# Peptides against a protein of PDB entry 8OXM: the designs that were tried, part 331

Target 1, 371 residues: chain A of PDB entry 8OXM
Amino acid sequence: FKAEFRLAGGVNLPKIIDCVGSDGKERRQLVKGRDDLRQDAVMQQVFQMCNTLLQRNTETRKRKLTICTYKVVPLSQRSGVLEWCTGTVPIGEFLVNNEDGAHKRYRPNDFSAFQCQKKMMEVQKKSFEEKYEVFMDVCQNFQPVFRYFCMEKFLDPAIWFEKRLAYTRSVATSSIVGYILGLGDRHVQNILINEQSAELVHIDLGVAFEQGKILPTPETVPFRLTRDIVDGMGITGVEGVFRRCCEKTMEVMRNSQETLLTIVEVLLYDPLFDWTMNPLKALYLQQRPEDETELHPTLNADDQECKRNLSDIDQSFNKVAERVLMRLQEKLKGVEEGTVLSVGGQVNLLIQQAIDPKNLSRLFPGWKAWV

## One batch from the design tools (peptide; made by RFdiffusion4, then SolubleMPNN)

Design b2_p29_2_s1 (from b2_p29_2, 14 letters changed)
Fold by OpenDDE base, seed 3:
Structure b2_p29_2_s1 (fold): chain B 371 residues (1-371), chain A 29 residues (1-29)
Amino acid sequence: as target 1 above (371 residues)
Amino acid sequence: SLNQEKEQFGLLILEGRERLRKELAEERE
């Protein structure tokens, strides 16, 4: 282990430790000291299965639709080593780093990331109308710049085009699979981009099975399709390649219903896979930056007192698991709001929900829906 | 106090679970 560690950006301040292997190779390891890396490990297995399904289908295989996976070595329930994908950066670090972020570099006259966050925090307890108005003002004064990621990294026009396609495919695949699995907490620090492949790596997979909807500030979008995410696709935005890749991914997911239900059923009833939202986890995910300093020590002690009667918890758990399976089955049938949609109709609805500024304005300010 | 916040978040999660229960019940009708 090198004595030096880097802090990855984000609430958890994960320590990036450079480890020299016995083979003399340096491997970056993310040491998350408090995250349930078992959830990440399990979700990586699900992503590997989804990748297998996507590789079996000719249309998704031709498009190279894959979810980027990483190795998770859980050391404990709350500690483990993530083999950090060498050459990945959080999209938030690229976009909204206070010193050298792309927004500051390309849009120096726009609001700072801090000003945007402050404005949205000021209205956090306000009406949806007030949140929407302030969100629109923030969006007007904070224009997307993520197109410059590929332009900075890939100087050759042919390479640039292929990498922008790889990015767009990665967003599409991860968005649809993320929706099917009900992945939440898709803030800009939980999404990495590979600087060589332009593919996304989703980390911190602890909010799954729509458990983001039961947060104090519920998640109102099926996946992250914010203005910068769209800007990275280039001039076509969500149309053309992205939409088609979403549709082809959704088609494979829907055609793999039995397999996906079986996998998720096993996971939901795995006693080692604590996917359920709990008060401490919700507090942690939606804590104010000002309050972060005090809560860190106490998360380890009180696992004893929340032993409310096991019997009522078990019945409530089984009912939640059954409901998650039912909702997953509906998604895989294309049932949205009681209506059976075609693959194209379902994908269209999801895209509209994800880009709707009304939905985006309702998100927790820490999610940074304006980025 | 941290305990009051934990309790408040506990209530909000319970309410969220009830909302999710209603939404999923309405999706079954």
Scores: peptide ipSAE 0.000, ipTM 0.296, DockQ to the pose 0.104
Fold by OpenDDE base, seed 5:
Structure b2_p29_2_s1 (fold): chain B 371 residues (1-371), chain A 29 residues (1-29)
Amino acid sequence: as target 1 above (371 residues)
Amino acid sequence: SLNQEKEQFGLLILEGRERLRKELAEERE
């Protein structure tokens, strides 16, 4: 271990440790504190299984459809070593968190990230109509810039095109697999982009099996397909490559129903894998002290209401697990809202749900749906 | 053309960096 460590950004102040292996290679490791890294480790194994399924299919293999995985070594229930994704940056850091963020650089006359967040926090407890109007005003005055990521990193036109294609494929694969597994909390700090491959790395996998829908502010989108995510795909947006890669990924998932159900069943009944939403976890996810302390130090009052709604989920663990398995089976059959859809119909519905400004306006402000 | 978009992109980077330097100078005064 080198004596020097760097702090990575974010609430948990993860420590970056440089380790020299017995092979003489330097490997960066992220030490997260307080996070249940067992959830990340389990979900990485599920992603590796999904990658195996995608590699077996000729159509998905030719498209190089994969979910980026990282090594997780859990050291305890609250500590572990993550293999640091060397040469990755959080999409939020590139877009909005730094003084030199892409929105500030390319759109200096737009609202600041802080102004957008403030406006959405002011309407957090308002009607869906008021949330929608303010979200549309924020979106009008905060235009997407994520196309510039690939343009900054890849100066050669042919390389730029291949990297934009790799990005679009990575978004498609992770969106569909994330939807099947019910992956939530896809905020801009939980999605990294690789500066060399342009592929996405999803971190903090603690909200799974649609447990984001039982948060005090329910998740209303199947995956992150916000305006900046779409802007990174270039002029075609969600059409062409993205849609086709979603359809081919969904086809592999639906054709692997028995394997996916068996894996998820084992995980749901694993006593070491706490996937259930608890009140403390819900508070941690939706009471982000960093977002509140910069805006208003005085809002200590509402801690009591968030505790009540999570206590009434007095459904036996078994009934919740059965419901998760039933919903997974429905997704893998293409059952949406009581109707059986084709792969193309199901993917189209999911894309429309993910880009709907009414759904996006209802998300928790800390999810940053305008980015 | 892709070259015009790259040239315009290069200008946007330079202008963005110059604006940021001015804002950071004004916050220090």
Scores: peptide ipSAE 0.000, ipTM 0.233, DockQ to the pose 0.013
Fold by OpenDDE base, seed 1:
Structure b2_p29_2_s1 (fold): chain B 371 residues (1-371), chain A 29 residues (1-29)
Amino acid sequence: as target 1 above (371 residues)
Amino acid sequence: SLNQEKEQFGLLILEGRERLRKELAEERE
């Protein structure tokens, strides 16, 4: 291990450690010291299973539909080593880095990312109508630029075109798999893009099974399909390749219902896998930047054994787990709002929900739905 | 095969459960 560590951006300041392997190769490792990497590890195994399903189907295999996975080695409940995705950058860093972000470079006269966030935070407690109006003003003055990622990285037009297709396929696969698993909206820092493949890597899988809907500001989108995510697909946007890849992924998921239900059932009842939303996790996920300064480190883990009767916790847990399984079964049957939809109808509904500025305007401002 | 992957996944979870049960038992001693 090198004695030098770099801090990755973000609240948790994950330590990037450069390790020299026995093969003499330097490998970057991300050490998370506070987050349960078990959740990430488990979700990577689910993604591997989804990839196995996608590789078995001829239509998804031909389209090279895969969700990118990374190695997670959990060391303890609170510590683990992630194989750092070498040659990846957070989409948020590329788009809205304070110094050299693509929005600042390509749209210097637009609102700053900070101005957008401030405007949306000011209306956070306001009506949905006021949130929508301010979101539309922000969107008018903060135009998407993510098309430039592939243009900057891939100068050859044929390579550029192939990489834009790889990106679009990666977004489609991760969106549908993410919807089935209930990952919901993904923070822009928790989506990495591979600078060589243009494929997405989803990290920090701490919200699953629609637990984002029970946050203080509930999630209103099935997956992240913001304007920049769409802009990265190029001129076709959500139409053509993206839609078809979503449909083919959804076909595989729906046809694999028994497999996915069995996997998720085993996960939901895994005592090692705390997927449930708790108040502390909810506070952490939707903490305001202003509230970060006052959290003195003196929240002693007072081991107040809340002697919550194991029976009442178990009954409440079982009811939540059953509800998650029922909702997963509905999704895999194409049941949306009590109606059975075709694959095309279901995918269309999900796309419309994900791109609806009314839904996006209602998201937690910290998740930057305008990016 | 998918069944082998299901079995491996089920085994990983069972091993995880058994490991946690041991860790929680050792923390109580």
Scores: peptide ipSAE 0.015, ipTM 0.326, DockQ to the pose 0.026
Fold by OpenDDE base, seed 2:
Structure b2_p29_2_s1 (fold): chain B 371 residues (1-371), chain A 29 residues (1-29)
Amino acid sequence: as target 1 above (371 residues)
Amino acid sequence: SLNQEKEQFGLLILEGRERLRKELAEERE
């Protein structure tokens, strides 16, 4: 191990450690010390399976539709070593870094990222109407800039065009796979972009199987398709390449129903895979500034065995697992709100839900729906 | 059978975890 470490961006301040192997090779290691990396490791295996399904289909293979994966070694329930994706940056660091963020560089007269966050925090406990009005004001005064990522990194026009397509395909694949798996907590620090490939790397996969809907502030979007995410696609936005890649990904997922149901059923009943939302995890994900002071001492997760009767936990767990499987089966059949949709109809509904400013305005302010 | 696919997938997850552990152990050696 080198004596020096770098901090990766994000609230958890993950440490990047350069390790020299016995082979004399330097390897970058991300040490995450607070999150259950077992969840990430399991979800990476699910993503690899989804990639295998996508590679078997000629239409998705031709489009190079893949979800990016990384190697995860869980060391404990609270610590592990991630293979650091060399040349990745959190989209939040590129967009809303305090000093050199793209919003500040390209839109210096817009609201600061801090002003936007403050305005949305002030209305957090207000009505949905008040949240919507303030969100629209924030959006008007905080214009998207993520188009500049590819323009800064790829100076050759042909390379720029290819990388913008790679980005758009990566967003489409990860959005649909993420929706099928019910991935939540897709805030701007949990999505990395590869500076060489323009592909997205999703990290912190602890909110899965729609458990984001049972958070104190429920998740109201199927995936992150915010204004900056769309701006990175260029002038066509969600139309054309993105929509077609979503449809082709959804087609493969729906045609793989039995495989995906079997996989998810095994995972839901894996005693080593704690996918359920618990109050401590919910509090950690949506911690209010007011709640920071009291919770420091009791985060000894050993003592709050809330001895809910094991029998009531098991019955509640089984009911939640059954509901997750039923909802996954509905998604894979194209059942949305009790109606069977075509692949195009389902993808259209998901896009509309993800870009709806009413849904975006209802998200937890820490999700930064205006970015 | 769906049960054989479940067992095979449970095994694939376990083998995937073990392979990943081995590859990362071998990369540390």
Scores: peptide ipSAE 0.032, ipTM 0.484, DockQ to the pose 0.017; fails the geometry check

Design b2_p29_2_s2 (from b2_p29_2, 16 letters changed)
Fold by OpenDDE base, seed 1:
Structure b2_p29_2_s2 (fold): chain B 371 residues (1-371), chain A 29 residues (1-29)
Amino acid sequence: as target 1 above (371 residues)
Amino acid sequence: MLDEEKKQFGLLIKEGRERLKRELAEERA
């Protein structure tokens, strides 16, 4: 290890350390303190398992469908080491950075990211109709620009085309696997894009198993498929490559039902894995000002709730775990709203739900559904 | 691969459970 460290910013001030491996290669690592990395570590293991399933299937292997993973080594309940995702940038930083964000560069006459957020925050407690109207006004005056990511990074047309396909495949794979695992909408700072591969890396996996639906402002989309996410796919948008990659990913997930259920069951009954959203954690996730680019500290449940009878907590936990397993089984059977759908029907429903401006307008404004 | 990864995952969880059970026993002692 080098004796020097850098701070990654934020209240938790994670330490970036450089390590020289026995291979002579420098490897950057992120040391988090005061944060439980066990959930991230576990979700990375589930992603690795999903990748193994995707590699075994000929159709998904031919399409190079994979979820980007990073190494997580939890050291304690409050500390761990992350592989630093070198050569990645948060999509939010590329799109809506206050100084040089792509929206400001390519659409200087549009609303600022701050103006969009302010407008949506003003209607946060209003009717769904008022939220929808303001969201549509925001969307009209904040046009997508994420197509320019690949155009800026990949000047060769053949490379540009291949990288745009890699991006589209990465979005499709992560969207479907994210839906199956109930990751819900993903904040734009928690989606990294690799500047060389154009693949997405999902970080901070603290909301899983549809726990986003129990937030004070519940999630209304199955995954993030906002206008900029779609714009990055280019002229075909969600049609063609994206849709087919979603369908092929969903086919593999549904055909792997027993394996996925067993993995998630083992997870849900891991006493090391506090995946449940408590009301305080839910409030905290939606009360943070967005300017804290910080990986949401898992609010350790304050010591006072630990005095509830271990039996009642365990029974409540078991009931929630059973409900999560039942819902996971439904998803893997193609059961949506009490109806059994084909893979194509299920994927179509999920895409329509994810792109519906009515659903997007109902999201927490801090998730920037207009980006 | 899948069965080995499933087995490794099951071992990690079992070790985690045994670790938490020890930590909870040490905090009560």
Scores: peptide ipSAE 0.011, ipTM 0.340, DockQ to the pose 0.028
Fold by OpenDDE base, seed 5:
Order: C-alpha cells, then structure tokens, then sequence
Structure b2_p29_2_s2 (fold): chain B 371 residues (1-371), chain A 29 residues (1-29)
C-alpha cells in the first residue's frame, strides 16, 4: 500500500488507496466506510452469472453483450474494498457538473441543472398533471447533450462509431438485466461511464427486486432510458442496435429462467442479504440534500436495533420473498399486465414505459429524470 | 425529529407495499 490516499467526493468520503501487487502492478482501490457492501457484492455475483449466460449464447457473444462488473470485498457490515473503476466518471458529473458540465458548455442558454431541480422540487407534492407540465417545460429548456461524450473522447471517426456502439450495447444489456433483477435508484451518480470503452458501470446496487416501487415516491420506470441516455446512442436512438441488443439479452434471460429463479431464490432467503426496503433506507434515498456538500449526520447505526419482533417479521418476509419470485417468473415468461408477450413485444413495452414523460415526471426529483 | 420521520417513512413504505400488492392482484385478475 502507498502511504498516501485521496478522498473521492460524496457524502461518505470514500478513500482511494494505491496498492502494488506481487506482480509489480499498481491497482487503485476504493475503501468505503459506513456502507453495507454485501448487497453490491451479491449483485456483482448475479451480474457475473448473467455475463456467463450471455457468453454461452452465440448471438449475444458476437455482440459482446456484457454488464460491467467490479470487485467488491466486504470487510465488515460497514466497510469494504471496491476495485476503483479507473478511467470512469459518473454520467451526472460529465452532464451536470456545476462549473463545466456538458449541458452548460453546449447549451449555455438552457436552464441550469439547479433551475431544473428547483422547478421539479417545487411540484414534488403536487398532482401528476402539474408534475407533467413542469417536467415538459424543463425538458424543452434543457436539451440533451450526451452525444458529445463520445465526440470529446474519440476524435477518430471509426473509433467514435465503435465506442458509440459499445455504449449502446452496454445500455441495452444493463437495462434488461437490471429490469429482470428489479434494480432501482438508477440516478445519474449511480451510473459511471468508462472514458476508454464507453461502457456503463452500475454502482450502489442496494435497491433490487423492485423495492423502488414501495418507496414514498415509487419508481415508475423499468430502467434509466432518459433523453441524455438516448442521445448518447446517436441518431438511431432506441431503434436498431439498442432494441436488437435488448431483445437478444431478454431472449437469453427468458431461456435461462430456471437458473435465474434458483439463484434469486437462494439470495432472497439468505439471512446475510437484507434486500428489503426499510424506513432508514427510504429516508436516505429520498431525503438526499440538493447539495452533495452537506454532511448528513450519519444516522447512528446503533438505532438499527429496532428490535424486529422476530415472529411477525418472518411471515411478512416470506410473503414478500414469494411475491418477488412470482414477479421474476412472470418477467421471465414475458407476462406483463396479465398478458403473455413475445420478446419483441415485452422489450417494446419496457422501452415505451422507460421513455414515457408521464412516468418520468412522477419520479423523485433526486433521480433527475430530465437528464 | 428523526424518530417522527422514521415513523412517517415506515407508514409510507407500508402504503407502498399495499399498493404493490393491489397492482400484482389486478395483474392476476
């Protein structure tokens, strides 16, 4: 280990440490404190299994469809070591950084990121109609710019085209795998982009198995497919490469139903894997301050001894786990809204749900659905 | 303040679970 560490930004002030391996290679590691990395570690194992399934299929292998993974070593219930995703940036930092974000650079006459957030927070407790109108006004005055990421990083036209294709494939694979696993909290800081590969890295995997739907402000989209996410795909948007990669990923997931159900069943009943939504977690997700700079007083984790009266909790837990397994089975059969859909029909429905401005306008303002 | 907020979020999560239970029941009918 080197004697020096750097602080990564954010509320938990994670430490970046440099390690020299026995192979003489330097490796960066992120040490997170006060975070339960067990959920991330478990979800990374599920992603590795999904990648194994995708590599076995000839069509998904030829398309190089993978969900990016990182190494997680949990050290305790409150500490662990993450592989530092060297050469990644949060999509939110690139798009909506206060000083030099892509929206400010390319669209200086649009609303600021702060003005957009303020407008959506003012209507947070209003009707769905009022939220929709304000969201449409924000979207008109905050135009997508994420196409410029690949244009800035890849000056050679052939490399640019290949990287835009890698990005589109990464969005498709992670969107479908994320939908099957019911991943939530896909805000712009929980999605990193690799500056060399243009692939996405999903972090903070604490909201899984559709637990985002039971938040005070429920999640109304199956995955993040916002205007900037689509703009990064270029002129074809969600059509062509993205749709075909979603369909091929969904086909592999549906054909792997037994394997996926068995894995998820083991995880749902693992006493070490607390996937259930609790009041403290909901508070942390939906009372995030606007400014990343306010040190939220760490809720003393000693108050987590809300003595769960063990007996009434077990029956309620089992009924939630059974519902999660049933919903997973429905997704893997292509059952949506009581109807059995083809792979193409199911993928089309999910794309329409994810891009619907009515669904996007209903999200928590901290999710930044206008980005 | 924190205990009252924890209680309020506990109620909202309970309502969210009952909403999800209704949606899943309507999808089966």
Amino acid sequence: as target 1 above (371 residues)
Amino acid sequence: MLDEEKKQFGLLIKEGRERLKRELAEERA
Scores: peptide ipSAE 0.018, ipTM 0.416, DockQ to the pose 0.097
Fold by OpenDDE base, seed 4:
Structure b2_p29_2_s2 (fold): chain B 371 residues (1-371), chain A 29 residues (1-29)
Amino acid sequence: as target 1 above (371 residues)
Amino acid sequence: MLDEEKKQFGLLIKEGRERLKRELAEERA
């Protein structure tokens, strides 16, 4: 290990450490403290399994449909080492950083990212109609710019075209697998893009198995397919390559139902794997800035040991696990809202749900659904 | 997810928010 470390930005201030391997190669590692990397590690294993299924199928293999994975080594319940995704940048950093973000560079007359966030936060407790109206105003005055990522990084037209296809395929694969695993919406800081491959790397996999639907502001989209995510695909958007790659990924997932169910069942009942949404995690995910100020020390509310009978906790857990498995089975059968859909029908429904401004307007404003 | 579970999780999340607010206040004091 080198003696020097760098801080990565963010609340948990993860430490970037350079390590020299016995092979003489330098490897960057991210040391997270106060973070449970077990869920990330488990989800990476599930992604590796999904990649194995995708590589076995001729149609998905020919398209090179894969989810980018990284090495996770959990060291404790609150610490671990991540492989640093070298040559990646958070999509959110590229798009909406304060100094040189692509929105500011390409759309200087649009609303700032801060103005958009403020407007959406003002309506967060209002009706769905009011949220929708403000979201549409924000969207009109904050136009997508993510097309410029590939244009900036890949100056050769043939390379640019290839990389845009790689991006589109990566979004499609991660979206469908993410839907199957119930990852839900992904915060723009938790989606990295590789500056060389244009492939996405999903990090911080703390929400799985549709646990985003039980957040104080429930998730309303099956995966992140916001306007900038779509803009990165270029002129075809969600049509053509993206749709076909979603369909081919969904075909493989549905045809692998038994394998996926068995693996997810083992994970759901693993006593070492807490996938359930806890209050602290939900607060971390949906923290409001206004909640920082009124820390009045309120009084001695008694240590009522909520001796929730261990039995009632276990019964509640088992019922949630069973319901997650049932919903996973439905997804893998193409059952949506009580109707059995074809692969194309299911993928179409999911795309429509993910891009619907009504669904996007209902998301937690902190997740920046307008980006 | 049934409305009852959403309600229970909503309560748990609310309680957890109030707890974490206290813990963060204590770490800053």
Scores: peptide ipSAE 0.011, ipTM 0.318, DockQ to the pose 0.043
Fold by OpenDDE base, seed 2:
Order: C-alpha cells, then sequence, then structure tokens
Structure b2_p29_2_s2 (fold): chain B 371 residues (1-371), chain A 29 residues (1-29)
C-alpha cells in the first residue's frame, strides 16, 4: 500500500488508497470505515445474477443492458474495501457542486442548490399541498442541465450519441432491477456516472426490499427518474429508448420469476445479511438538524430493552420477510395495486410514479428530488 | 427443485465471496 490516501467526498470521508500488487500494477481501493459493506457485497452478487439473466436473453443482450457492478470485500461489520470505480463521479458532484456544478455554470440565474434545499427543508413538516407548491416553485427556478454531461465529455457527435444511448440504457436497466429488488436511498451521491462509458454505478445498497417505505419520510418513487436524470437522455426523455429498455428488462425479470424468488428468499433468511430497517439506520438516513444534538452515542442504552423476546423478533422478521417475498412475487407477475398489468402497462405506471411531482415533493429533502 | 436451487445459490454466494476474497488476496499478494 502507498503511505498516502485521498479523501472521497461525503459525510463518512471514505479513504481512497492506492496499492501496488505483486504484479506491479497499481490498484485504487476505497476504504469505508463506518458502513456494513456486507449489504453492498450481497446486492452486487444479485446484480451480477441479473446481468447473467440479461445476457442470456437475445433482446437485452443486443441492447447491452447491464447493471454496473464493483468489487466489495467486507473486512468487518463496520469496515470494508471497495474497488474504487476509477473515472466515476457522483451525479450530485457534477450537478450541484457548490463551486463548479453544472447548474451553477449553465443556469447561474436559477436558485442555488443550497436555496432549493433550504426551501424544501422549511416545508419538511408541512402538508403535502404546501410541499408540492414549494417543490413546483423550486423546479421552475432550478432547470435541468444533465444533458451537458455527455456534451462536455464526448465532443465527437457519433461518440456523444452512443454514450447518451449507453446512459439511457443504464438508467433503464438499473431502474427496473432496482424496482424489482426494492432498492431505495437513490440520492444524487449514491449514483455515480462513469466519465468514459456514461453508465451509472449504484453505490450504498443498504436500503433494499422496499425498506425505504418504512422510513420516517417514506420513499414515494420506485426509482430515481428526476428531471436531471431525464435530461441526460436528451430530447426523447423517457420516451423511445428508455421505455423500450425498461420493458425489455422487465420482461426478462418477469420471465425469471422462479430464479429471482429463490435468490431473494435465500438472502432474506441469510443471518449474515441484515437487510431490515432499524431505528439507528433510519435516523442516519433521515437525520434532522434537531436530532444532531441528542446523538450523543449513549451506546449504553441497555441492550436489555432491545431484548424484545427473540421469539417476537423472529416472528416479526419472518412476517416482514414473507411480505417482501409476496410483494416481489406480485411485481414479477405484474400485479400493481391489485391489478395485473402487461409489461408495457407496468413500466408505464412505474415511469408515471417516478416522474410525478406529487410523489417527488414528498421525498426527504436530502434525496434532492428537484435535481 | 426450490431447495436444491436454494442450496446451489447459497453455494454460489459462498463461492462468489470466496472468489472475491481470493482475487483480492492475489491482487494484494
Amino acid sequence: as target 1 above (371 residues)
Amino acid sequence: MLDEEKKQFGLLIKEGRERLKRELAEERA
């Protein structure tokens, strides 16, 4: 290992370390010191399997539909080593960096990212109507700019078009597979974009199996399909390539129902895979400024009261696992709101839910639904 | 079928974890 490390941005300040292998090759690694990377490792294995299913189908293979994966090695319950995705940037860093973000560069007269966040935080405890009105005002004064990512990175028009297509396919594949797995916490720092491929890399996979719906502020969208995400697709937006790639991905997922159910069932009952939402995790994900003062880690909250009878925890766990499996089976059958939908109907409903300003306005302000 | 597929998948997860550990050990060695 080299003696020097770099800090990756973000609250947890992960360390980027360079190591030299016995082969003389330099390899960059990300060391996280506060997160249980076991969840990420397991979800990467699920993504690899989804990729295998997508590669077996001729229509999804022809479209190069894949989820980008990275190597994860858990070292402990609170530490691990990630393969650093060299040449990736968080979409949030490109879009809403305070100094040189694309919104500031291309839309200097719009609201700042800070002003948008402040406005949405001020209404966080307000009615859904008040949240919607303020969200619409924010959206009107914060126009999408993510189209410029491909324009800045790919100067050749043919390459630009191919990379925009790769981006659109990556969004479609990750959105549908993410929906099937109930992947949450898709904020702008948990989605990286590869500067060479224009493909997305989803990180921090700790919110899965719709556990985002049981957060203090429930997740109201099936995946991230915000205005900037759509703007990156170019003039066709969600129509054409994106929709067709979603439909073809959903078709493969639905046709792989038995395989996906078997896999998720094994994962849900793996005692080493803590997928359940807990109060500490919920607080970490949706920390309020008011709650910062009380998080003195009185780690001395008696382990006694969390000894709710192992039997009641096991019964509650089994009941949650059964609900997750039932909901996964419904999704894979195309059952939405008690109605059986075609692949096209299901994908259409999911797109409409993901772009609905009413759903977006209800999200936690830290999710940055206006971006 | 489901139990054998569950067993095979548990093995694939275990093999995947052990392969990733080996690849990283070989890259660190």
Scores: peptide ipSAE 0.006, ipTM 0.296, DockQ to the pose 0.017

